Peptides against a protein of PDB entry 6PSE. Designs and how they scored, part 5

Target 1, 78 residues: chain A of PDB entry 6PSE
Amino acid sequence: PSEEEEYARLVMEAQPEWLRAEVKRLSHELAETTREKIQAAEYGLAVLEEKHQLKLQFEELEVDYEAIRSEMEQLKEA

## One batch from the design tools (peptide; made by RFdiffusion4, then SolubleMPNN; aimed at target 1 I38 L48, target 1 (a further copy) Y43; its pose is not in this set)

Design b1_p10_1_s4
Fold by OpenDDE base, seed 4:
Structure b1_p10_1_s4 (fold): chain B 78 residues (1-78), chain C 78 residues (1-78), chain A 10 residues (1-10)
Amino acid sequence: as target 1 above (78 residues)
Amino acid sequence: as target 1 above (78 residues)
Amino acid sequence: MEEYFKSLLE
């Protein structure tokens, strides 16, 4: 039997005291995991924002670079 | 009473059938939330890697830009 | 990707 099946059997055969304890355990783990999920999402958003800002800076630099490159090319052709 | 206290009371007064159902519900939610957390972490890492690659490109462009800027400055000062 | 992360916060 799979661990899942064994767990299911355990739950079916469990006394109320065990079940209440399990509800408490699962509730706690769910709360913790939910917080961690939220933190991961918030972190992801933060990194996305940082990447976006970096992209903007990169594009601005590209514009400046091309401007100077073009000017340099013109000066060299003169 | 807080929602937590009310829930605690509910769990204490619940019949085994409800408790088993609650264990099942919580287990399912925990599994889903865990998967979401892991996926969020993985995506966050992916974005972080993208940001890192962008940063490298940006730094390379900065080097090239400063080189051209410096050369341009030298040409203008001559 | 942004919408994905936002969806996790809901």
Scores: peptide ipSAE 0.589, ipTM 0.872, DockQ to the pose 0.967
OpenDDE base, seeds 1, 2, 3, 5: peptide ipSAE 0.587, 0.586, 0.584, 0.587; ipTM 0.871, 0.872, 0.871, 0.871

Design b1_p10_2_s1
Fold by OpenDDE base, seed 3:
Structure b1_p10_2_s1 (fold): chain B 78 residues (1-78), chain C 78 residues (1-78), chain A 10 residues (1-10)
Amino acid sequence: as target 1 above (78 residues)
Amino acid sequence: as target 1 above (78 residues)
Amino acid sequence: LEDYFRSLLE
């Protein structure tokens, strides 16, 4: 039998005291995992914003670079 | 009483059939939340990698820009 | 992707 099937059997045969303890354990794990999920989402949003700002800076530098490159090319052709 | 205190009282007074159903419910929610957390972490990592590549490109462009800027300045001072 | 991360927030 799979671990899942064994666990299901344990739950079916368990006494109320064990079941109450298991509810408490699962509630605690769910709360912690939920906090971790939220934190991961918040970090993801932060990195996306940082990436966006970096992209804007990169595009501005490209414009400045092309301006100087073009001027230099024109001077050399004169 | 808080919702948490009311829930705790419900668990303490619940019959085995309700407790088994609650264990099943919490197990399902924990599994789904865990998958969501993992997926969020994977997407976050992907964005971090993209940001890192963009940073490298930006730094390379800065080097090229400063080279041309410096050359242009030297030509104007000659 | 931004909407995805926001959807995960409670």
Scores: peptide ipSAE 0.642, ipTM 0.877, DockQ to the pose 0.944
OpenDDE base, seeds 1, 2, 4, 5: peptide ipSAE 0.635, 0.638, 0.639, 0.635; ipTM 0.877, 0.877, 0.878, 0.876

Design b1_p10_2_s2
Fold by OpenDDE base, seed 4:
Structure b1_p10_2_s2 (fold): chain B 78 residues (1-78), chain C 78 residues (1-78), chain A 10 residues (1-10)
Amino acid sequence: as target 1 above (78 residues)
Amino acid sequence: as target 1 above (78 residues)
Amino acid sequence: MEEYFKSLLE
């Protein structure tokens, strides 16, 4: 039997005291995991924002670079 | 009473059938939330890697830009 | 990707 099946059997055969304890355990783990999920999402958003800002800076630099490159090319052709 | 206290009371007064159902519900939610957390972490890492690659490109462009800027400055000062 | 992360916060 799979661990899942064994767990299911355990739950079916469990006394109320065990079940209440399990509800408490699962509730706690769910709360913790939910917080961690939220933190991961918030972190992801933060990194996305940082990447976006970096992209903007990169594009601005590209514009400046091309401007100077073009000017340099013109000066060299003169 | 807080929602937590009310829930605690509910769990204490619940019949085994409800408790088993609650264990099942919580287990399912925990599994889903865990998967979401892991996926969020993985995506966050992916974005972080993208940001890192962008940063490298940006730094390379900065080097090239400063080189051209410096050369341009030298040409203008001559 | 942004919408994905936002969806996790809901």
Scores: peptide ipSAE 0.589, ipTM 0.872, DockQ to the pose 0.966
OpenDDE base, seeds 1, 2, 3, 5: peptide ipSAE 0.587, 0.586, 0.584, 0.587; ipTM 0.871, 0.872, 0.871, 0.871

Design b1_p10_2_s3
Fold by OpenDDE base, seed 4:
Structure b1_p10_2_s3 (fold): chain B 78 residues (1-78), chain C 78 residues (1-78), chain A 10 residues (1-10)
Amino acid sequence: as target 1 above (78 residues)
Amino acid sequence: as target 1 above (78 residues)
Amino acid sequence: MEEYFRKLLE
């Protein structure tokens, strides 16, 4: 049997005391996992913002670079 | 009483059938939240990698830009 | 930050 099937059987056969303890355990794990999910999402958004700002800086530098490159190219061709 | 206190009382007074249903509900929510946490972490890693690659490209462009800028500066000063 | 995300995947 799979671990999931064994766990399902355990829940079906468990006494109220075990079930209450399991509800408490699962509630705790859910709260922790929810906090981790939220924190991961917040950090992901922060990295996205940093990437976005870096992309803007990169595009500005590309414009400046192409301007100088074009000027240099014109000087070399003259 | 807080919602948490009311819930705690409900768990303490609940019949086994309700407790089994609650274990099933919490297990399902934990599985979904865990999947969402993993997805958030994977997405965060992907954005970090994209940011890292962009930073490398930015630094390469900065080197190229400074090379052309320096060459142009020397030509203007000559 | 990378270590943080990797830890969440463990």
Scores: peptide ipSAE 0.574, ipTM 0.870, DockQ to the pose 0.982
OpenDDE base, seeds 1, 2, 3, 5: peptide ipSAE 0.572, 0.571, 0.571, 0.572; ipTM 0.869, 0.869, 0.869, 0.869

Design b1_p10_2_s4
Fold by OpenDDE base, seed 4:
Structure b1_p10_2_s4 (fold): chain B 78 residues (1-78), chain C 78 residues (1-78), chain A 10 residues (1-10)
Amino acid sequence: as target 1 above (78 residues)
Amino acid sequence: as target 1 above (78 residues)
Amino acid sequence: MEEFFRELLK
């Protein structure tokens, strides 16, 4: 039997004291996991914003670079 | 009474059938939240890697830009 | 991807 099947059987056969303890355990794990999920989402948004700002800076520098490169190329050809 | 206190009382006074249903509900929510947390972490790592690669490209372009800028400045001063 | 993270915060 799989661990899931064994766990399901345990839940079906468990006494109220075990079930109350399991509700408490699962509630605690859910609260922790929810907090971790929220933290991961907040970090993801922060990194996305940083990446976006970096992309804007990169594009601005790329425009400036191409302008100077083109000017330099024209000077070499003339 | 707070919602937490009312919920705690509900768990203490609940029959086994309700407790088993609550274990099932919490297990399902924990599984969903865990999947979302893992996906958020994976996406966060992907964005971090993209940001890192962009930063490397930005730094390379910055070096090239400063080289051309310096060369152009020297040509204007000479 | 931004919308994905925003949905997780709801």
Scores: peptide ipSAE 0.573, ipTM 0.869, DockQ to the pose 0.985
OpenDDE base, seeds 1, 2, 3, 5: peptide ipSAE 0.563, 0.573, 0.569, 0.570; ipTM 0.867, 0.868, 0.868, 0.868

Design b1_p10_3_s1
Fold by OpenDDE base, seed 2:
Structure b1_p10_3_s1 (fold): chain B 78 residues (1-78), chain C 78 residues (1-78), chain A 10 residues (1-10)
Amino acid sequence: as target 1 above (78 residues)
Amino acid sequence: as target 1 above (78 residues)
Amino acid sequence: MEEFFRSLLE
């Protein structure tokens, strides 16, 4: 039997004391996992914002670079 | 009493049938939340990589820009 | 931050 099936059987055969302990364990893990999920989402958003700012700077530099490149080309050809 | 305290009392007073149902509910929610956490983490890593690549491109452009700027300045001053 | 994300995958 799969681990999932074995666990299901355990739950069905378990005494109330074990079940209460399992509820407590699962509640704790759920709370922790939820917190981690939320934090991951927040960090992900922060990185996205950083990337966006960097992209804006990059695009600005590209414009400036092309301007100088063009001017340089004109000077060399004159 | 807080909702947490009320829930704790419910768990202590609950019959095995309720407890088994609660274990099932919590297990399901934990599985879903865990999957969402993992997805968020994977997404975060992807964005970090994108930002890193963008940063490398930006730094390369800065080098090129400074080279042309310097050359332009020299030409204008000569 | 990268380490954090990786830790969530372990």
Scores: peptide ipSAE 0.600, ipTM 0.870, DockQ to the pose 0.977
OpenDDE base, seeds 1, 3, 4, 5: peptide ipSAE 0.598, 0.597, 0.599, 0.598; ipTM 0.870, 0.870, 0.871, 0.869

Design b1_p10_3_s2
Fold by OpenDDE base, seed 4:
Structure b1_p10_3_s2 (fold): chain B 78 residues (1-78), chain C 78 residues (1-78), chain A 10 residues (1-10)
Amino acid sequence: as target 1 above (78 residues)
Amino acid sequence: as target 1 above (78 residues)
Amino acid sequence: LEEYFRKLLE
């Protein structure tokens, strides 16, 4: 049997005391996992914003670079 | 009473059938939240890698830009 | 931060 099937059987055969403890355990794990999910999402958004700002800076530098490159090219061709 | 206190009381007074249903509900929510946490972490890693690659490209462009800028500056000063 | 995300995947 799969671990899931064994767990399902355990839940079906469990006494109320075990079930209450399991509800408490699962509630705790859910709360922790939810906090981790939210924190991961917040950090992901922060990195995304940093990446966006870096992309804007990169594009600005590309414009400046192409301007100087073009000027240099014109000077060399003259 | 807080919602948490009311829930705790509900768990304490609940019949086994309700407790089994609650274990099933919490297990399902935990599985979904865990999947969402993993997705958030994977996305965060992907964006972080993209940011890193962009930073490397930006630094390479900065080097190229400074090289052309320096050459242009020398030509203008000569 | 990379270590943080990797830890969440463990």
Scores: peptide ipSAE 0.604, ipTM 0.876, DockQ to the pose 0.986
OpenDDE base, seeds 1, 2, 3, 5: peptide ipSAE 0.600, 0.603, 0.602, 0.602; ipTM 0.874, 0.875, 0.874, 0.874

Design b1_p10_3_s3
Fold by OpenDDE base, seed 3:
Structure b1_p10_3_s3 (fold): chain B 78 residues (1-78), chain C 78 residues (1-78), chain A 10 residues (1-10)
Amino acid sequence: as target 1 above (78 residues)
Amino acid sequence: as target 1 above (78 residues)
Amino acid sequence: MEEYFRSLLE
């Protein structure tokens, strides 16, 4: 039998006192895990925004670089 | 009374059949939320890596840009 | 991508 099947049997055979304790435990773990999920999502969004801003700066620098590169190329050809 | 206090009272007064159902419900939600948290963390790590690679490219371009800028400045001063 | 993270906040 799997651990899942064994746990299911334990729940079926448990007394009310154990069941109440298990509800409390699971509620606590769910609350914590939910907060962690939300935090991970918020951090992900923040990093995406930072990456976007960096991409814009990179593209702007590429424009400036190509302007100078082109000018220098023209000087060398003359 | 808060919803949390009302829920706590409900758990205290509940019959075994309700408690078993609640354990099953919470177990399911915890498993699903845990999976979502892990997936969010993995995706966040991927975005961080992409941002890091972009940062390296940006810094490399800055070096190239400053080299050409410096050369052009020297030519103008001569 | 952005929508993925936003969906987790709902």
Scores: peptide ipSAE 0.598, ipTM 0.871, DockQ to the pose 0.957
OpenDDE base, seeds 1, 2, 4, 5: peptide ipSAE 0.591, 0.593, 0.594, 0.593; ipTM 0.871, 0.871, 0.872, 0.870

Design b1_p10_3_s4
Fold by OpenDDE base, seed 2:
Structure b1_p10_3_s4 (fold): chain B 78 residues (1-78), chain C 78 residues (1-78), chain A 10 residues (1-10)
Amino acid sequence: as target 1 above (78 residues)
Amino acid sequence: as target 1 above (78 residues)
Amino acid sequence: REEYFRALLE
């Protein structure tokens, strides 16, 4: 039997004391995992914002660069 | 009493059938939340990589911009 | 992806 099947059998045959302990364990793990999920999401949003700001800076620099490049090209052609 | 305290009391007073059902519920939610956490982490890493690549492009453009700016400044000073 | 991350916070 798979670990999942064995666990299912354990749950079916378990005494109330074990079941209560298991509920507490699972509740704790769920709370921790939920917190970790939230942290990951918050971090992802932060990085997205940083990327967005960087993109804006990049686009501004592109405009400035093209302006100078164009001016330089005109001077070379004259 | 807080919801947490009420839940704790429910677990303490619950019958085995309820406890088994709760174990199953919590196991399911834990699995789902774990999957979500992992996916969030993966997406976060992807965004980080995108940001890093953008930063490299930005730095390259800065170098090119400074080169042209310097050349232009020299021409204006001459 | 922003929407995805925000959804995880709900």
Scores: peptide ipSAE 0.605, ipTM 0.876, DockQ to the pose 0.978
OpenDDE base, seeds 1, 3, 4, 5: peptide ipSAE 0.603, 0.601, 0.601, 0.603; ipTM 0.875, 0.875, 0.877, 0.875

Design b1_p10_4_s1 (failed a check: a repeat of another design)
Amino acid sequence: MEEFFRSLLE

Design b1_p10_4_s3 (failed a check: a repeat of another design)
Amino acid sequence: MEEYFRSLLE

Design b1_p10_4_s4
Fold by OpenDDE base, seed 4:
Parts: structure tokens; C-alpha cells; sequence
Structure b1_p10_4_s4 (fold): chain B 78 residues (1-78), chain C 78 residues (1-78), chain A 10 residues (1-10)
């Protein structure tokens, strides 16, 4: 039997006292996991914003670089 | 009474059938939330890596840009 | 932040 099947059996055969304890345990784990998920999402968004800002800076620098490169190339050809 | 206190009372007074259903509900929500947390973490790591690679590219371009800028400046001063 | 994300995967 899988662990999932064994757990299901345990829940089916459990007394109310165990079930209440399990509800409490699961509620606690859910709250904790939810907090972690939210925090991960927030940090992920922050990193995305940082990456976006960096991308903008990179693109601006590329434009500036190509402008100078082109000017330099023209000077060399002249 | 707070919602938390009311929920606690509900759990304390609940019949086994409700408790089993609640265990099932919480287990399901925990599994979903855990998956979402993991996905958020994996995504965050991916974005961090992308940002890191972009940072490296940006720094390389900065070096190249400053080299050309300096050369151009020297040519203008000559 | 990397450590945080990694901790969530453990």
C-alpha cells in the first residue's frame, strides 16, 4: 500500500481526538506554507523588477555603445 | 469572538465526519499551496539566474563601452 | 534571496 493509502486509512479509522489534532497540524502547516508562498512571490516580483531595471539599463547602454561604435567606424573609414 | 476562536470552537464541537472532511480539505489545500510555493521558489531562482547573466553581460558591455569612449575621447583631444 | 528560495525547496 502507498503512503497515501495508508494515511487515508488512518484518517478513516481515527478517533475524534486524533482528527482534531490532525486538523490543527494541517492548519498550522497550511498557514506556514501559505506565508512562505506569499513571501516567495513577493521576492520573485522584486527580482523581476530588478531584472527589468537592469534590462532597461542594458538596452540604453547598447544604444550608446552602438552609436559610439558607429561613429568610430565612420572615423576610421574617413 | 474572532474567526479563529469560532473556527476553534467548530473543530472542538465537530463530529468525526466533519473532521475527516476537514482533514481532507486541509490536506488538499496544503498540497496545492506547497506546489505553488515550490513553483514560486523555482521561478525566483530562475529569475535570479537570468538577472545574474544579464548583470554579467551588462558589466562586459560597460567595459567595452568605456574602452571605446576613452578611445574616442583621446581622438577628440588629439 | 537565493538562499531563501533554496530553503523553500528543501
Amino acid sequence: as target 1 above (78 residues)
Amino acid sequence: as target 1 above (78 residues)
Amino acid sequence: REEFFRSLLE
Scores: peptide ipSAE 0.647, ipTM 0.878, DockQ to the pose 0.974
OpenDDE base, seeds 1, 2, 3, 5: peptide ipSAE 0.645, 0.644, 0.644, 0.644; ipTM 0.877, 0.877, 0.877, 0.876

Design b1_p10_5_s1
Fold by OpenDDE base, seed 3:
Structure b1_p10_5_s1 (fold): chain B 78 residues (1-78), chain C 78 residues (1-78), chain A 10 residues (1-10)
Amino acid sequence: as target 1 above (78 residues)
Amino acid sequence: as target 1 above (78 residues)
Amino acid sequence: MEDYFRSLLE
């Protein structure tokens, strides 16, 4: 039998005291996992914003670079 | 009483059939939340990698820009 | 992807 099937059997045969303890354990794990999920989402949003700001800076630098490159090319052709 | 205290009382007074159903419910929610957490972490990593690549491109452009700027400054001073 | 992360906070 799979671990899942064994666990299911344990739950079916368990006494109320064990079941109450298991509810408490699962509730705790769910709360922690939920907090971790939220934290991961918040970090993801932060990195996206940082990436966006970096892209804007990159695009501005591209404009400046092309301006100087073009000016230099014109000077050399004169 | 808080919702948490009311829930705790419900668990303490619950029959085995309700407790088994609650274990099943919590197990399901934990599994789903865990999958969501993992997926969020994977997407976060992808964004981090994209940001890193963008930063490398930005730094390379900065080098090229400073090279042209310096050359132009030297030409103007000659 | 931004919408995805926001959905996880709901």
Scores: peptide ipSAE 0.599, ipTM 0.872, DockQ to the pose 0.975
OpenDDE base, seeds 1, 2, 4, 5: peptide ipSAE 0.592, 0.594, 0.594, 0.591; ipTM 0.871, 0.871, 0.872, 0.871

Design b1_p10_5_s2
Fold by OpenDDE base, seed 3:
Structure b1_p10_5_s2 (fold): chain B 78 residues (1-78), chain C 78 residues (1-78), chain A 10 residues (1-10)
Amino acid sequence: as target 1 above (78 residues)
Amino acid sequence: as target 1 above (78 residues)
Amino acid sequence: MEEYFRSLLE
């Protein structure tokens, strides 16, 4: 039998006192895990925004670089 | 009374059949939320890596840009 | 991508 099947049997055979304790435990773990999920999502969004801003700066620098590169190329050809 | 206090009272007064159902419900939600948290963390790590690679490219371009800028400045001063 | 993270906040 799997651990899942064994746990299911334990729940079926448990007394009310154990069941109440298990509800409390699971509620606590769910609350914590939910907060962690939300935090991970918020951090992900923040990093995406930072990456976007960096991409814009990179593209702007590429424009400036190509302007100078082109000018220098023209000087060398003359 | 808060919803949390009302829920706590409900758990205290509940019959075994309700408690078993609640354990099953919470177990399911915890498993699903845990999976979502892990997936969010993995995706966040991927975005961080992409941002890091972009940062390296940006810094490399800055070096190239400053080299050409410096050369052009020297030519103008001569 | 952005929508993925936003969906987790709902």
Scores: peptide ipSAE 0.598, ipTM 0.871, DockQ to the pose 0.957
OpenDDE base, seeds 1, 2, 4, 5: peptide ipSAE 0.591, 0.593, 0.594, 0.593; ipTM 0.871, 0.871, 0.872, 0.870

Design b1_p10_5_s3
Fold by OpenDDE base, seed 4:
Structure b1_p10_5_s3 (fold): chain B 78 residues (1-78), chain C 78 residues (1-78), chain A 10 residues (1-10)
Amino acid sequence: as target 1 above (78 residues)
Amino acid sequence: as target 1 above (78 residues)
Amino acid sequence: LEEYFRALLE
């Protein structure tokens, strides 16, 4: 039997006292996991924003670099 | 009474059938939330890696830019 | 991906 089936059987045969304790346990774990999910999402958004800002800076630098490179090339061709 | 207190009372007064259903519900939500948390963490890591690669590219470009800028400045001062 | 993370916060 899978662990899932074993757990299902345990739940089916459990007394109310155990079931109430299990509800409490699961509720607690769900709350914690939900908090962690939210934190992960918030962190992901933060990193995305940082990446976006970095990309903008990179693109600005690319423009400046190409401008100087082009100017330098023109000066060297003259 | 807080929603938490009301829920606690509901659990205390609940019949085994309701408790089993609640265990099932909470187990399902926990599994889903856990999956979402893990996936969010994985995506966050992926973005972090992309950001890191972008940062490396940016730093390389900064070095090249400063080199050309410095050369250009020297040429203009001459 | 931003929409994904935002959806997780809902």
Scores: peptide ipSAE 0.599, ipTM 0.876, DockQ to the pose 0.979
OpenDDE base, seeds 1, 2, 3, 5: peptide ipSAE 0.597, 0.597, 0.595, 0.595; ipTM 0.875, 0.875, 0.874, 0.874

Design b1_p10_6_s1
Fold by OpenDDE base, seed 4:
Structure b1_p10_6_s1 (fold): chain B 78 residues (1-78), chain C 78 residues (1-78), chain A 10 residues (1-10)
Amino acid sequence: as target 1 above (78 residues)
Amino acid sequence: as target 1 above (78 residues)
Amino acid sequence: MEEFFRKLLE
């Protein structure tokens, strides 16, 4: 039997006292996991924003670089 | 009474059938939330890696840009 | 922040 099946059996055969304790346990774990999920999402968004800003800076630098490169190339050809 | 207190009372007064259903509900939500948390974490790591790679590229371009800028400046001063 | 994400995957 799988652990899932065994757990299901346990729940089915459990007394109310155990069930209440399990509800409490699961509620606690859910609350913790939810908090972690939210925090992960928030941090993920922060990193995305940082990456976005970096991308913008990179693109601006690329433009500047190409401008100078082109100018330099023109000077060399002249 | 707070929602938390009311919920606690509900759990305390609930019949086994409701408790089993609640265990099932909470288990399901926990599983979903856990998956979402993991996904968020994996995504965050991926974005961090992307940002890191972008940072490296940006730094390389900065070096190249400054080299050309400096050369151009020297040419203008000559 | 990387450590945070890694911790969530443990």
Scores: peptide ipSAE 0.585, ipTM 0.870, DockQ to the pose 0.977
OpenDDE base, seeds 1, 2, 3, 5: peptide ipSAE 0.584, 0.584, 0.583, 0.584; ipTM 0.869, 0.869, 0.868, 0.868

Design b1_p10_6_s2 (failed a check: a repeat of another design)
Amino acid sequence: MEEYFKSLLE

Design b1_p10_6_s3 (failed a check: a repeat of another design)
Amino acid sequence: MEEYFRSLLE

Design b1_p10_6_s4
Fold by OpenDDE base, seed 4:
Structure b1_p10_6_s4 (fold): chain B 78 residues (1-78), chain C 78 residues (1-78), chain A 10 residues (1-10)
Amino acid sequence: as target 1 above (78 residues)
Amino acid sequence: as target 1 above (78 residues)
Amino acid sequence: MEEYFKKLLE
């Protein structure tokens, strides 16, 4: 039997005291995991913003680079 | 009374059938939230890698730009 | 930040 099936059987056969303890345990783990999920999402957004700002800087530099490159090419061909 | 205190009282006074249903509900929510946390972390890592690659490209372009800028400046001063 | 995300995947 899978661990999931064994756990399901345990829940079905468990006494109220065990079930109350399990509700408490799961509630605690859910609260912790929820906090971790939210924090991960917030940090992910922060990294996205940093990447976005970097992309803008990169695109600005690309424009400046191509302008100078083109000017240099024109000077060499003249 | 706070919602948390009311919920705690509900759990303490609940029948086994409700407790089993609550274990099932919490297990499901924990599984979903865990998946979402993992997805958020994986996404964060992916964005970090993208930012890192972009930073490398930016630094390469910065070197090339400064080289051309310097060459152009030398040509103008000569 | 990378270490943070890695820890969440453990």
Scores: peptide ipSAE 0.557, ipTM 0.870, DockQ to the pose 0.976
OpenDDE base, seeds 1, 2, 3, 5: peptide ipSAE 0.557, 0.557, 0.557, 0.557; ipTM 0.869, 0.869, 0.869, 0.868

Design b1_p10_7_s1 (failed a check: a repeat of another design)
Amino acid sequence: MEEFFRSLLE

Design b1_p10_7_s2
Fold by OpenDDE base, seed 4:
Structure b1_p10_7_s2 (fold): chain B 78 residues (1-78), chain C 78 residues (1-78), chain A 10 residues (1-10)
Amino acid sequence: as target 1 above (78 residues)
Amino acid sequence: as target 1 above (78 residues)
Amino acid sequence: MEEYFKKLLE
């Protein structure tokens, strides 16, 4: 039997005291995991913003680079 | 009374059938939230890698730009 | 930040 099936059987056969303890345990783990999920999402957004700002800087530099490159090419061909 | 205190009282006074249903509900929510946390972390890592690659490209372009800028400046001063 | 995300995947 899978661990999931064994756990399901345990829940079905468990006494109220065990079930109350399990509700408490799961509630605690859910609260912790929820906090971790939210924090991960917030940090992910922060990294996205940093990447976005970097992309803008990169695109600005690309424009400046191509302008100078083109000017240099024109000077060499003249 | 706070919602948390009311919920705690509900759990303490609940029948086994409700407790089993609550274990099932919490297990499901924990599984979903865990998946979402993992997805958020994986996404964060992916964005970090993208930012890192972009930073490398930016630094390469910065070197090339400064080289051309310097060459152009030398040509103008000569 | 990378270490943070890695820890969440453990």
Scores: peptide ipSAE 0.557, ipTM 0.870, DockQ to the pose 0.975
OpenDDE base, seeds 1, 2, 3, 5: peptide ipSAE 0.557, 0.557, 0.557, 0.557; ipTM 0.869, 0.869, 0.869, 0.868

Design b1_p10_7_s3
Fold by OpenDDE base, seed 4:
Structure b1_p10_7_s3 (fold): chain B 78 residues (1-78), chain C 78 residues (1-78), chain A 10 residues (1-10)
Amino acid sequence: as target 1 above (78 residues)
Amino acid sequence: as target 1 above (78 residues)
Amino acid sequence: LEEFFRELLR
């Protein structure tokens, strides 16, 4: 039997006291996991924003670079 | 009473059948939330990697830019 | 991807 099936049988045969404890345990784990999920999502959004800002900076630098490159090319050809 | 306190009382007064159903519900939610957390973490890491690569490209461009800028400055001062 | 993260915050 899979661990899931074994667990299911355990739950079916469990006494109320064990079930209450299990509800408490699962509730706690769910709360923690939910917080972690939210934190991960917030972090992901932050990184996305940072990447976006970096991309903008990069594109700005590319424009500046091309401007200087063009000017230099003109100077060298003169 | 807080929702948490109310829920706690509900669990304390619950019949075994309700408790088993609650364990099942919580287990399901925990599994889903866990998958979401993991996926969020994976995507977050992917974005971080993309940002890192972009940062490296940016720094490379900065070096190139400074090189051209320096050369241009020398040419203009001559 | 942004939408994905935003959805997880709900």
Scores: peptide ipSAE 0.593, ipTM 0.875, DockQ to the pose 0.972
OpenDDE base, seeds 1, 2, 3, 5: peptide ipSAE 0.583, 0.582, 0.589, 0.592; ipTM 0.873, 0.873, 0.874, 0.874

